# Peptides against a protein of PDB entry 4N7V: the designs that were tried, part 65

Target 1, 222 residues: chain A of PDB entry 4N7V
Amino acid sequence: TLRSITSPLVAHRLKPIRQKTKKAVVSILDSEEVCVELVKEYASQEYVKEVLQISSDGNTITIYYPNGGRGFPLADRPPSPTDNISRYSFDNLPEKYWRKYQYASRFVQLVRSKSPKITYFTRYAKCILMENSPGADFEVWFYDGVKIHKTEDFIQVIEKTGKSYTLKSESEVNSLKEEIKMYMDHANEGHRICLALESIISEEERKTRSAPFFPIIIGRKP

## One batch from the design tools (peptide; made by RFdiffusion4, then SolubleMPNN)

Design b2_p16_3_s3 (from b2_p16_3, 9 letters changed)
Fold by OpenDDE base, seed 2:
Structure b2_p16_3_s3 (fold): chain B 222 residues (1-222), chain A 16 residues (1-16)
Amino acid sequence: as target 1 above (222 residues)
Amino acid sequence: DEVLEEIRKELESQEI
């Protein structure tokens, strides 16, 4: 099943974006829907041959073929639905479209990993918890130039000198020089606070059932 | 935009 490969994509709270690649154009619309436009080139002109339009919650997929499959000239937005419009739920999506859905999902995940959910200013750093899940990316920009980037898979450190390295295990973290450990400790504390606040705010948001609270900014640069 | 370029590069590496 598709579900065994990926979960439904989630594009809520993401800003509109349009990204062109060699074979496709992928977009997040103002409606927070996601569109994959499959592009073919004929005589130096690009045409959209197929469109997958996915709902913001990833559960509904609308597929259509512009101009009866002849294609529509590539423009600054997806072409309007015309011919052979089909609507599927996530669990009923034909296997032939799974790769294209996964492509959209990967795009959304990448955008989410770069979209701030919580920005938290401390005395020493700007901390940012991103929208991606599970294990949201967390970035710490120290005002003195040190940067720490945490992902589910690794921790990247950029020192004042510009020296950069990646840590992939707890043992490597424990082997850090004392001066670097101080930055790591601060980053970890900021991370803990952001996660705690995310939980509290999300619960309140659930109860309120109104406009979204995220993204939020806590504090200000000193 | 550096972020967009990074996203583009990652997407180009994916099969569709």
Scores: peptide ipSAE 0.313, ipTM 0.894, DockQ to the pose 0.837
Fold by OpenDDE base, seed 4:
Structure b2_p16_3_s3 (fold): chain B 222 residues (1-222), chain A 16 residues (1-16)
Amino acid sequence: as target 1 above (222 residues)
Amino acid sequence: DEVLEEIRKELESQEI
């Protein structure tokens, strides 16, 4: 099943963006819907031959073929659906569209990994918890120039000198220089706080059923 | 935009 490969994408709170690649143009719309435009080149012109429009919660996929499959000239936004529109739920999406959905999902995850959910200013750093899940990216920009970027897969450190390296195991983290460990400790503390705040705020959102509280900024640059 | 470029590179590496 598609669900065994990926979860429904979540585009809530994401800003509109449009990214062109060789194979497709992928967009987050003002409506927070996600569009994948499959692009073909013909006579030195790019045409959109197929569009997947995915709801902000990822559960509904609308597929259409512009101009009856003849294609629509690539523009600055997806072509509007006309006739012969297919609508699927996530669990009923035909297998032939799974890769395209995964492509959209990956795009959304990338955008989410770069979209601040919580910005927290400490005495020493600007901490940012991102929107992606599971294991949201966490960035720490120390005011002295050190940067730590934590992902689910690795920790990247950029030192004051510009030296950059990636840590992929606890052993590597434990082998860090003492001076770097201090930054890591601070980063971890900021991370813990952001996660705690996320939990608390999310619970309040659930209770109030109001407009989203995120993104949120806590504190200010000293 | 560095962010967009990173996204582009990642997307280009994937099948569709």
Scores: peptide ipSAE 0.356, ipTM 0.907, DockQ to the pose 0.864
Fold by OpenDDE base, seed 3:
Structure b2_p16_3_s3 (fold): chain B 222 residues (1-222), chain A 16 residues (1-16)
Amino acid sequence: as target 1 above (222 residues)
Amino acid sequence: DEVLEEIRKELESQEI
């Protein structure tokens, strides 16, 4: 099943973006829907031959073929759907479209990893928890020039000197210089606070059924 | 745009 490969994509709270590649154009729309435009070149002109439009919660996929499959010239936005439209739920999506859905999902996840969910200013740093999940990216920009970037897979450190390195295990973290450990401790504290706030705010958001609370900014630069 | 370039590279590495 598709579900065994990936979960429904989540594009909520993401800003509009359009990215062209050789074979496709992928977009997040103002509506937070995600579009994959499959592009084919003919006579030195690019045409959109197929469009997958995915709802912001990833659960609904609308597929259409512009101009009855003849294609529509590539423009600055997806072509409008016509009368030949197929609509699927995530669990009913034909297998022939699974790879294209995964393509959209990976794009969205990448955008999420670069989209602030919580910005938290401490006395020493600007901390940013990103939108991706599970294991959201977490960045710490210390005012003195040190930077720490945490992902689910690694921790990247940029020192004051500009020296950069990546840590992939606890043993490597434990081998850090004492001064760097201090930065790491602060980063970890900021991370803990952001995760705690995310949990609390998400729960309140669930209870109230209100407009999205995120993204949020906590504190201010000293 | 560095972010867009990173996204482009990632997408180009994937099959559709």
Scores: peptide ipSAE 0.306, ipTM 0.890, DockQ to the pose 0.805
Fold by OpenDDE base, seed 5:
Structure b2_p16_3_s3 (fold): chain B 222 residues (1-222), chain A 16 residues (1-16)
Amino acid sequence: as target 1 above (222 residues)
Amino acid sequence: DEVLEEIRKELESQEI
């Protein structure tokens, strides 16, 4: 099943974005829906032959073939669904569309990893917890130029000198120079605080059934 | 835009 391969994508709170690649254009719309436009080239003109429009919660997929399958000229936004429209639930999506859904999901996940959920200013750094899950990316931009980027898979460090390296194990982290460990300690503290705040805010949001509280900015740059 | 370029590169590496 598709569910055994990927979870429904979640595009809530994401800003509109449009990204062109060789074979497709993928977009997050103002409505927070996600569109995959499959592009073909004919006589030096690009045409959208197929569109997958996915709901913000990932559970509904609308598929249509612009201009009766002849294609619609590529524009600055997806073509409107006018004919040859099919609607599927996530669990009923035909297998032939699974790769395209996964493409959309990967795009959304990537955008989420670059979308601030919580921005927290400390005395020494700007900390940013991103929207992706599980294991949201966490970035720390120290005011002196050091940067730490934490993901579920690695930690990237950029030192004041511009030296950059990636750490993939606890052993490597433990082998850091003491001066870098100080930055790491601060980053970890900021991370803990952001995670705690995320939990508290999310719970309050759930209780009040309020509009989204995120993204949020805490503190200010000194 | 560095973010867009990174996104583009990642997407180009994926099959569709």
Scores: peptide ipSAE 0.311, ipTM 0.892, DockQ to the pose 0.828

Design b2_p16_3_s4 (from b2_p16_3, 7 letters changed)
Fold by OpenDDE base, seed 1:
Structure b2_p16_3_s4 (fold): chain B 222 residues (1-222), chain A 16 residues (1-16)
Amino acid sequence: as target 1 above (222 residues)
Amino acid sequence: DEVLEEIREELEKEEI
């Protein structure tokens, strides 16, 4: 099943974006829907041959073929659906479209990993918890130039000198220079606070049943 | 935009 290889994509709270690649254009619309435009080149002109429009919760997929399948010239937005529109639920999506859905899902996940959910200013750094899940990315930009980027898979450190390295185990973290450990300690505290705030705010959202509270900014740069 | 370029580069690694 499609569910065994990916979960429904989640595009809630994401800002509109349009990204062109060699074979496709992917977009997040103002409606938070996700579009995949499959692009073909003919005589040095690009045409959209197929469009997948996916709901913000990832559960509904609308597929159409512009200009009766002949394709429509690539523009600054997806072409409007006209003829031969098919609508599927996530669990009923034909297997022939699974790769394209996964492509959309990867795009959304990338955008989420770069979309601030919580921005927290400390005395020493700008901390950012991102929208991706599970294991949201966490970035710390110290005002003196040090940067720490935490993901589910690794921790990247950029020192003042520009020296960059990646840590993939607790052993490597424990082997850091004492000076860098101080930055890591601050980053970890900021991360803990952001996760705590996320939990509290999410609970209040559930109770209030109002518009999303995220993204949120806590504090200001000194 | 560096963010967009990074996203593009990652997507180019994927097959569609």
Scores: peptide ipSAE 0.441, ipTM 0.926, DockQ to the pose 0.850
Fold by OpenDDE base, seed 2:
Formats: structure tokens, C-alpha cells, sequence
Structure b2_p16_3_s4 (fold): chain B 222 residues (1-222), chain A 16 residues (1-16)
């Protein structure tokens, strides 16, 4: 099943964006829907041959073939659906479209990894928890120039000298110089606080049924 | 836009 490969994409709270690649154009619309436009080149002109439009919660997929499958010239937005529109739920999506859905999912995940959910200013750094999940990216920009980027898979450190390195295990983290450990400790504390606040705020958001609370900014740059 | 470029580069590695 598709569910065994990936979860439904989640595009809520993401700003509109349009990104062209060699084979496709992917978009997040004002409606927070996600579009994958499959592009083919003919006679030095690019045409959209197929469109997948996915709901913001990832659960509904609308597929259509512009201009009766002949294609529509690539423009600044997806072409409007005309005829031969198919609508699927996530669990009923034909296997032939799974790769394209996964492509959309990857796009959304990339955007989420660069979309601030919580920005937290400390005395020493700007901390940012991103929207991606599970294991949201966490960035710490120290005011003195040190940078720490945490992902689910690694920790990247950029020192004042410009020296950069990646840590992939706890043993490597434990082997850091004492001066770097101080930055790491601060980053970890900021991360803990952001995760705690995310949990608390998400619960309040659920209870109030109000407009989204995220993204939020806590504190001020000194 | 640096963010867009990074996204593009990552997407170009993916199959569709």
C-alpha cells in the first residue's frame, strides 16, 4: 500500500511557492494545496502533460490531463482542469501515481524543513524549530557567528573560524572540544524548550479550535 | 533565493 511507503503529506501553514525542476513543476498554492505538473518538452516549448493536485492534508488527490492529454503550455500557475478528472483518496490512489505522490511529499517535506514553526531568541542565539516531521530540523545561530544545525540524522557545526563538520553519533558529540560543548549545551537547551513549547501550544490550539497559533516568535534579539 | 535553490537541488536528485 501507499501508506506503507509514506504518510499523507501535510502542507498546512506553508506559504505559496513554485519550484521548477527538469521533469516537473511543484507548487504550494494559496489554498495550501500541492500541485505536481509533469513537464515535457516539444519543439523547444515546455508543456504540462499531467497534473496531480493534492489537498493540504494529503488525503485527496485530483488528477487531470490538460488539453485532452495533448498538454498545455507551461505557465506561471497550474492549468485549470477541464475533462477526464479523476479524484482519489490517499488509500485508493492507483499504484502508477505513487512515485509522483512521493515526489510531492518530498517537496513538501523540504519546504517544511525550511519553514520556521518556533523562533526563540536567547541571550546568545537565535533558535529555530522547523515544521518538518518527524524529528523537526533545529537551527541555532549564535550572535558570535557559531552555527549549529540539528536534523534527525546529523548535527552540523560551523565554528567561528569557518571550520565546519558533521556529527553522526553520540560518541562524536562526546568527543567535542570543551569550548564547542558549551555551544552544544546551549543549543540542546534551546531545542528542549522549543519542543516543550510546541507540545503545550499544540494542545491549547487543539482545545480552542481557533486559528493556527504557529508560527510563533518568542523573545527578542538582544 | 538560497532556499529555493537548495530545494531545487534536492528535488533534482529524486525520481518522478
Amino acid sequence: as target 1 above (222 residues)
Amino acid sequence: DEVLEEIREELEKEEI
Scores: peptide ipSAE 0.434, ipTM 0.925, DockQ to the pose 0.833
Fold by OpenDDE base, seed 3:
Structure b2_p16_3_s4 (fold): chain B 222 residues (1-222), chain A 16 residues (1-16)
Amino acid sequence: as target 1 above (222 residues)
Amino acid sequence: DEVLEEIREELEKEEI
């Protein structure tokens, strides 16, 4: 099943974006839906031949082929569905579309990993918890120029000198210079606080059923 | 899927 490969994508709270590549255009719409437009060139004109439109919660996939599959001229927005429309639930999506869904999901994850959910200013750094999950990216920009970027897979450090390196194991973390460990300790504390706040705020959102509270900014740069 | 692979590669290189 598709579910055994990936979970439904989540595009909630993401800002609209439209990015063109050589063979596709990927969009997050104002509605927070995700569109993948497959593009082909014919007679020096680009045409959209297939569109996957995925709901913001990833559970509904609408697939259509503009002009009976002949294509619609590429524009600044996805073509409106007119005919040859199929609508699927996530669990009923035909296998032939799974890879395209995975692509959309990957794109959304990339966008989420760059989308601030919580911005927290400490005495020493700007901390940012991103929207991606599980294991949201966490960035710490120290005011003195040090940067730490934590992901689920690694920790990247950029020192004051501009020297950069990636840590992928606990042993490597433990081998850090004492000076860098101080930065890491601060980063970890900021991370803990952001995660705690995320939990508290999310619970309050659930209770109130109001508009989303995220993204939020806590504190200000000194 | 060669098309998707190319797209993914291009998107990964783009600034978001």
Scores: peptide ipSAE 0.304, ipTM 0.866, DockQ to the pose 0.089
Fold by OpenDDE base, seed 5:
Structure b2_p16_3_s4 (fold): chain B 222 residues (1-222), chain A 16 residues (1-16)
Amino acid sequence: as target 1 above (222 residues)
Amino acid sequence: DEVLEEIREELEKEEI
């Protein structure tokens, strides 16, 4: 099943964006829907031959073929659906579209990993918890130039000198220079606080059933 | 835009 290889994408709270690649253009619309435009080139002109439009919650996939399948010239936005539109639920999506859905999912996850959910200013750094899940990315920009980027898979450190390295195990973290450990300790504290705030705010959102509280900014740059 | 470029590079690694 599609569910066995990916979860429904979640594009809520994401800002509109359009990204062109060699074979496709992917977009997050103002409506927070996600579009995958499949691009073909003919006579030095790019045409959109197929469009997958996915709902913000990932559960509904609308597929259409612009201009009766002849394709529509690539523009600055997806072509509007007209006739011959197919609509599927996530669990009923034909297998032939699974790769394209996964492509959309990866795009959304990438955008989410770069989209602030919580920004927290400390005395020493700007901390940012991102929107991606599970294990949201966490970035710490120290005012003195040090940067720490935590993901589910690694921790990247950029030192004052510009030296950059990646840590993938606890042993590597434990082997850090003492001065870097101080930055890591601060980053970890900021991370803990952001996760705690996320939990509290999310619970209040659930109870209040109001407009989204995120993204949120805590504190102020010194 | 550095962010867009990073996204593009990652997407180019994916099959569609």
Scores: peptide ipSAE 0.423, ipTM 0.921, DockQ to the pose 0.822

Design b2_p16_4_s1 (from b2_p16_4 with E1S E2W E12K)
Fold by OpenDDE base, seed 4:
Structure b2_p16_4_s1 (fold): chain B 222 residues (1-222), chain A 16 residues (1-16)
Amino acid sequence: as target 1 above (222 residues)
Amino acid sequence: SWLEELEEKLEKELEE
């Protein structure tokens, strides 16, 4: 099943973006919908031959073939749907489109990993919890130049000297120099706080059913 | 910028 290889993408709260690759253009629209435009080159002109428009919650996929399948010249936005539109739910998406959906999903996850959900200023650093899930990226920008980037898979450390290394296990974290451990401790504290705040704010958001509370900024740079 | 990083990651992850 599609669900076995990816979850429905979530594009809520993401800013519009359009990214062109060799074979596709992927966009997050102002409506928070995601569009994958499949691009074909013909006579030195790029044409959009197929479009997958995915709802912001990833559960609805609308597929159309611009200009009756002849293609529409690539522009600065997806072409308008034709009269031949197919609509699928996530669980009913034909397998032939799974790779394209996965493409969109990966893009959205990348964008989410770079989209601040919570920005928290401490005495020593700017901490940012990102939108991606599970295991949201967490970045710490220390004012003295040290940087820590935590992901689900690794922790990257950039020291004041510019020396960079990646930690992939707890043992490696434990083997850090004491000076670096202090930064890591601070990063972890900031991370904990952000996660706690995320939980609290999300719950309040659920209760009020108002406009999104995120992204949020807590504190200020000293 | 974050966009530059995104582009680099996108190319790497989506070209495979």
Scores: peptide ipSAE 0.033, ipTM 0.705, DockQ to the pose 0.120
Fold by OpenDDE base, seed 3:
Structure b2_p16_4_s1 (fold): chain B 222 residues (1-222), chain A 16 residues (1-16)
Amino acid sequence: as target 1 above (222 residues)
Amino acid sequence: SWLEELEEKLEKELEE
């Protein structure tokens, strides 16, 4: 099943972007829908041959072939849907489109990992919890130049000297110099607070069914 | 940019 490969993508609260590669253009629209345009070159002109438009919650996929599959000239936005439109739910998406969906999903996940959800200013650092899930990225920018970046898979440390290294196990974390351990302790506390606030605010959003509360900024720059 | 590098990786996955 598609679910065994990936979960439905989530593009809520993401800013619009349009990124072109050689074979595809990926867009997040103002509507928070995600579009994958498959591009083919013919006679030194680029044409969009296929479009996957995915809903913001990832559950609905609309597929169409511009100009009856002959393609539409690449423009600054996805071509409008034509009469040859297929609509699928996530669980009913044909296998031939799974890789393209996974492409969109991975792109969105990467964008989410760089999209602030909570910005928290402490006495010593700017802390940022990102939108990706599960295990959201967490960045700490200390005002003295130290940086800590936590992901689900690793912790990256950049020291004042510019020395950078990655920690992938608890043993490596435990072997840190005492000075770095202090930064790590502060980062962990900031992370805990951001996670707690995320939970509380998300629950309130659920109750009110109002406009999104995120992204939010807590505290102020010193 | 980091985004371009990621897109190139993702594009290679589409070709396979």
Scores: peptide ipSAE 0.037, ipTM 0.732, DockQ to the pose 0.095; fails the geometry check
Fold by OpenDDE base, seed 2:
Structure b2_p16_4_s1 (fold): chain B 222 residues (1-222), chain A 16 residues (1-16)
Amino acid sequence: as target 1 above (222 residues)
Amino acid sequence: SWLEELEEKLEKELEE
């Protein structure tokens, strides 16, 4: 099943973006829908031959073929659906479209990893919890130039000197110099606070059923 | 930029 290889994409709260590659253009629209335009070149002109339009929650996929499959000239936005429109749920998506859905999903996940959900200013750093899941990226920008980037898989440290290294185990973290440990301790505290706030705010958001609370900024730059 | 890195990753995904 498609569910066994990927989860439904989630594009909520993401800003509009359009990214072109050689074979496709992927977009997040103002509506927070995701579009994959499959592009083919003919006579030095690019044409959109197939479009996958995916709902913001990833559960509905609309597929259409512009101009009866002849293609529509590539423009600054996806062509409107006109011909050969098919609508599928995530669990009923034909296997021939799974790769294209995965492409969209990976794009959205990457955008989410660069989209702030919580920005928290401390006395020493700007902390940012991102939108991606599970294990959201967490970045700490110290005002003195030190940077710590935490992901689900690793921790990257950039020191004042510009020296950069990656930590992949707890033993490596424990072997850090005392000066760097101080930065790591601060980063970990900021991370803990952001996760706690995320939980509390998300619960209140669920209860109120009002406008989204995220993204949110806590504190101010000193 | 992260967008450039994204382009490279996306191209690879479509070529496979």
Scores: peptide ipSAE 0.037, ipTM 0.728, DockQ to the pose 0.101; fails the geometry check
Fold by OpenDDE base, seed 1:
Structure b2_p16_4_s1 (fold): chain B 222 residues (1-222), chain A 16 residues (1-16)
Amino acid sequence: as target 1 above (222 residues)
Amino acid sequence: SWLEELEEKLEKELEE
């Protein structure tokens, strides 16, 4: 099943973006829908031959073939749906489209990992909790030049000198120099606070059923 | 950039 390969993509709260590759253009629209345009080149002109339009919650996929399958010239936005539109649910998507959906999903996941959900300014750093899940990326930009990037898989440290290294286990974290441990302690505290705020704000969103509260900025740069 | 790296990975997935 498609579900065994990937979960439905989630594009909520993502800013519009359009990324062109050799064979495809992937876009997040103002509507938070995701479009994959399959591109072919003929006589030095690029044409969109197929479009997958995926709902913001990833559960509905609309597929159409511009200009009766002849293709439409590549433009600055996806071509409008015309005739011969197919609509599928995530669980009913034909297998021939699974790779294209996975492409869209991975793109969205990456964008989410770079999209601030909570920005928190401390006395010493700018902390950012990202939109990706589970295990959202967390970045700490210390004002003195140190950077810490936490992911589900690793912790990357960039020191003032520009020296960079990656930590993949608790033992490696424990072996850090004392000066770096101080930065890590601050990063961990900032992370804890961001997660706590996320929980509180998300609960309030659920209760009020209002417009999204995220992204938010807490504090200010000193 | 991270986008360029992603593009390379994603292009491989589209190579049917």
Scores: peptide ipSAE 0.037, ipTM 0.737, DockQ to the pose 0.126; fails the geometry check

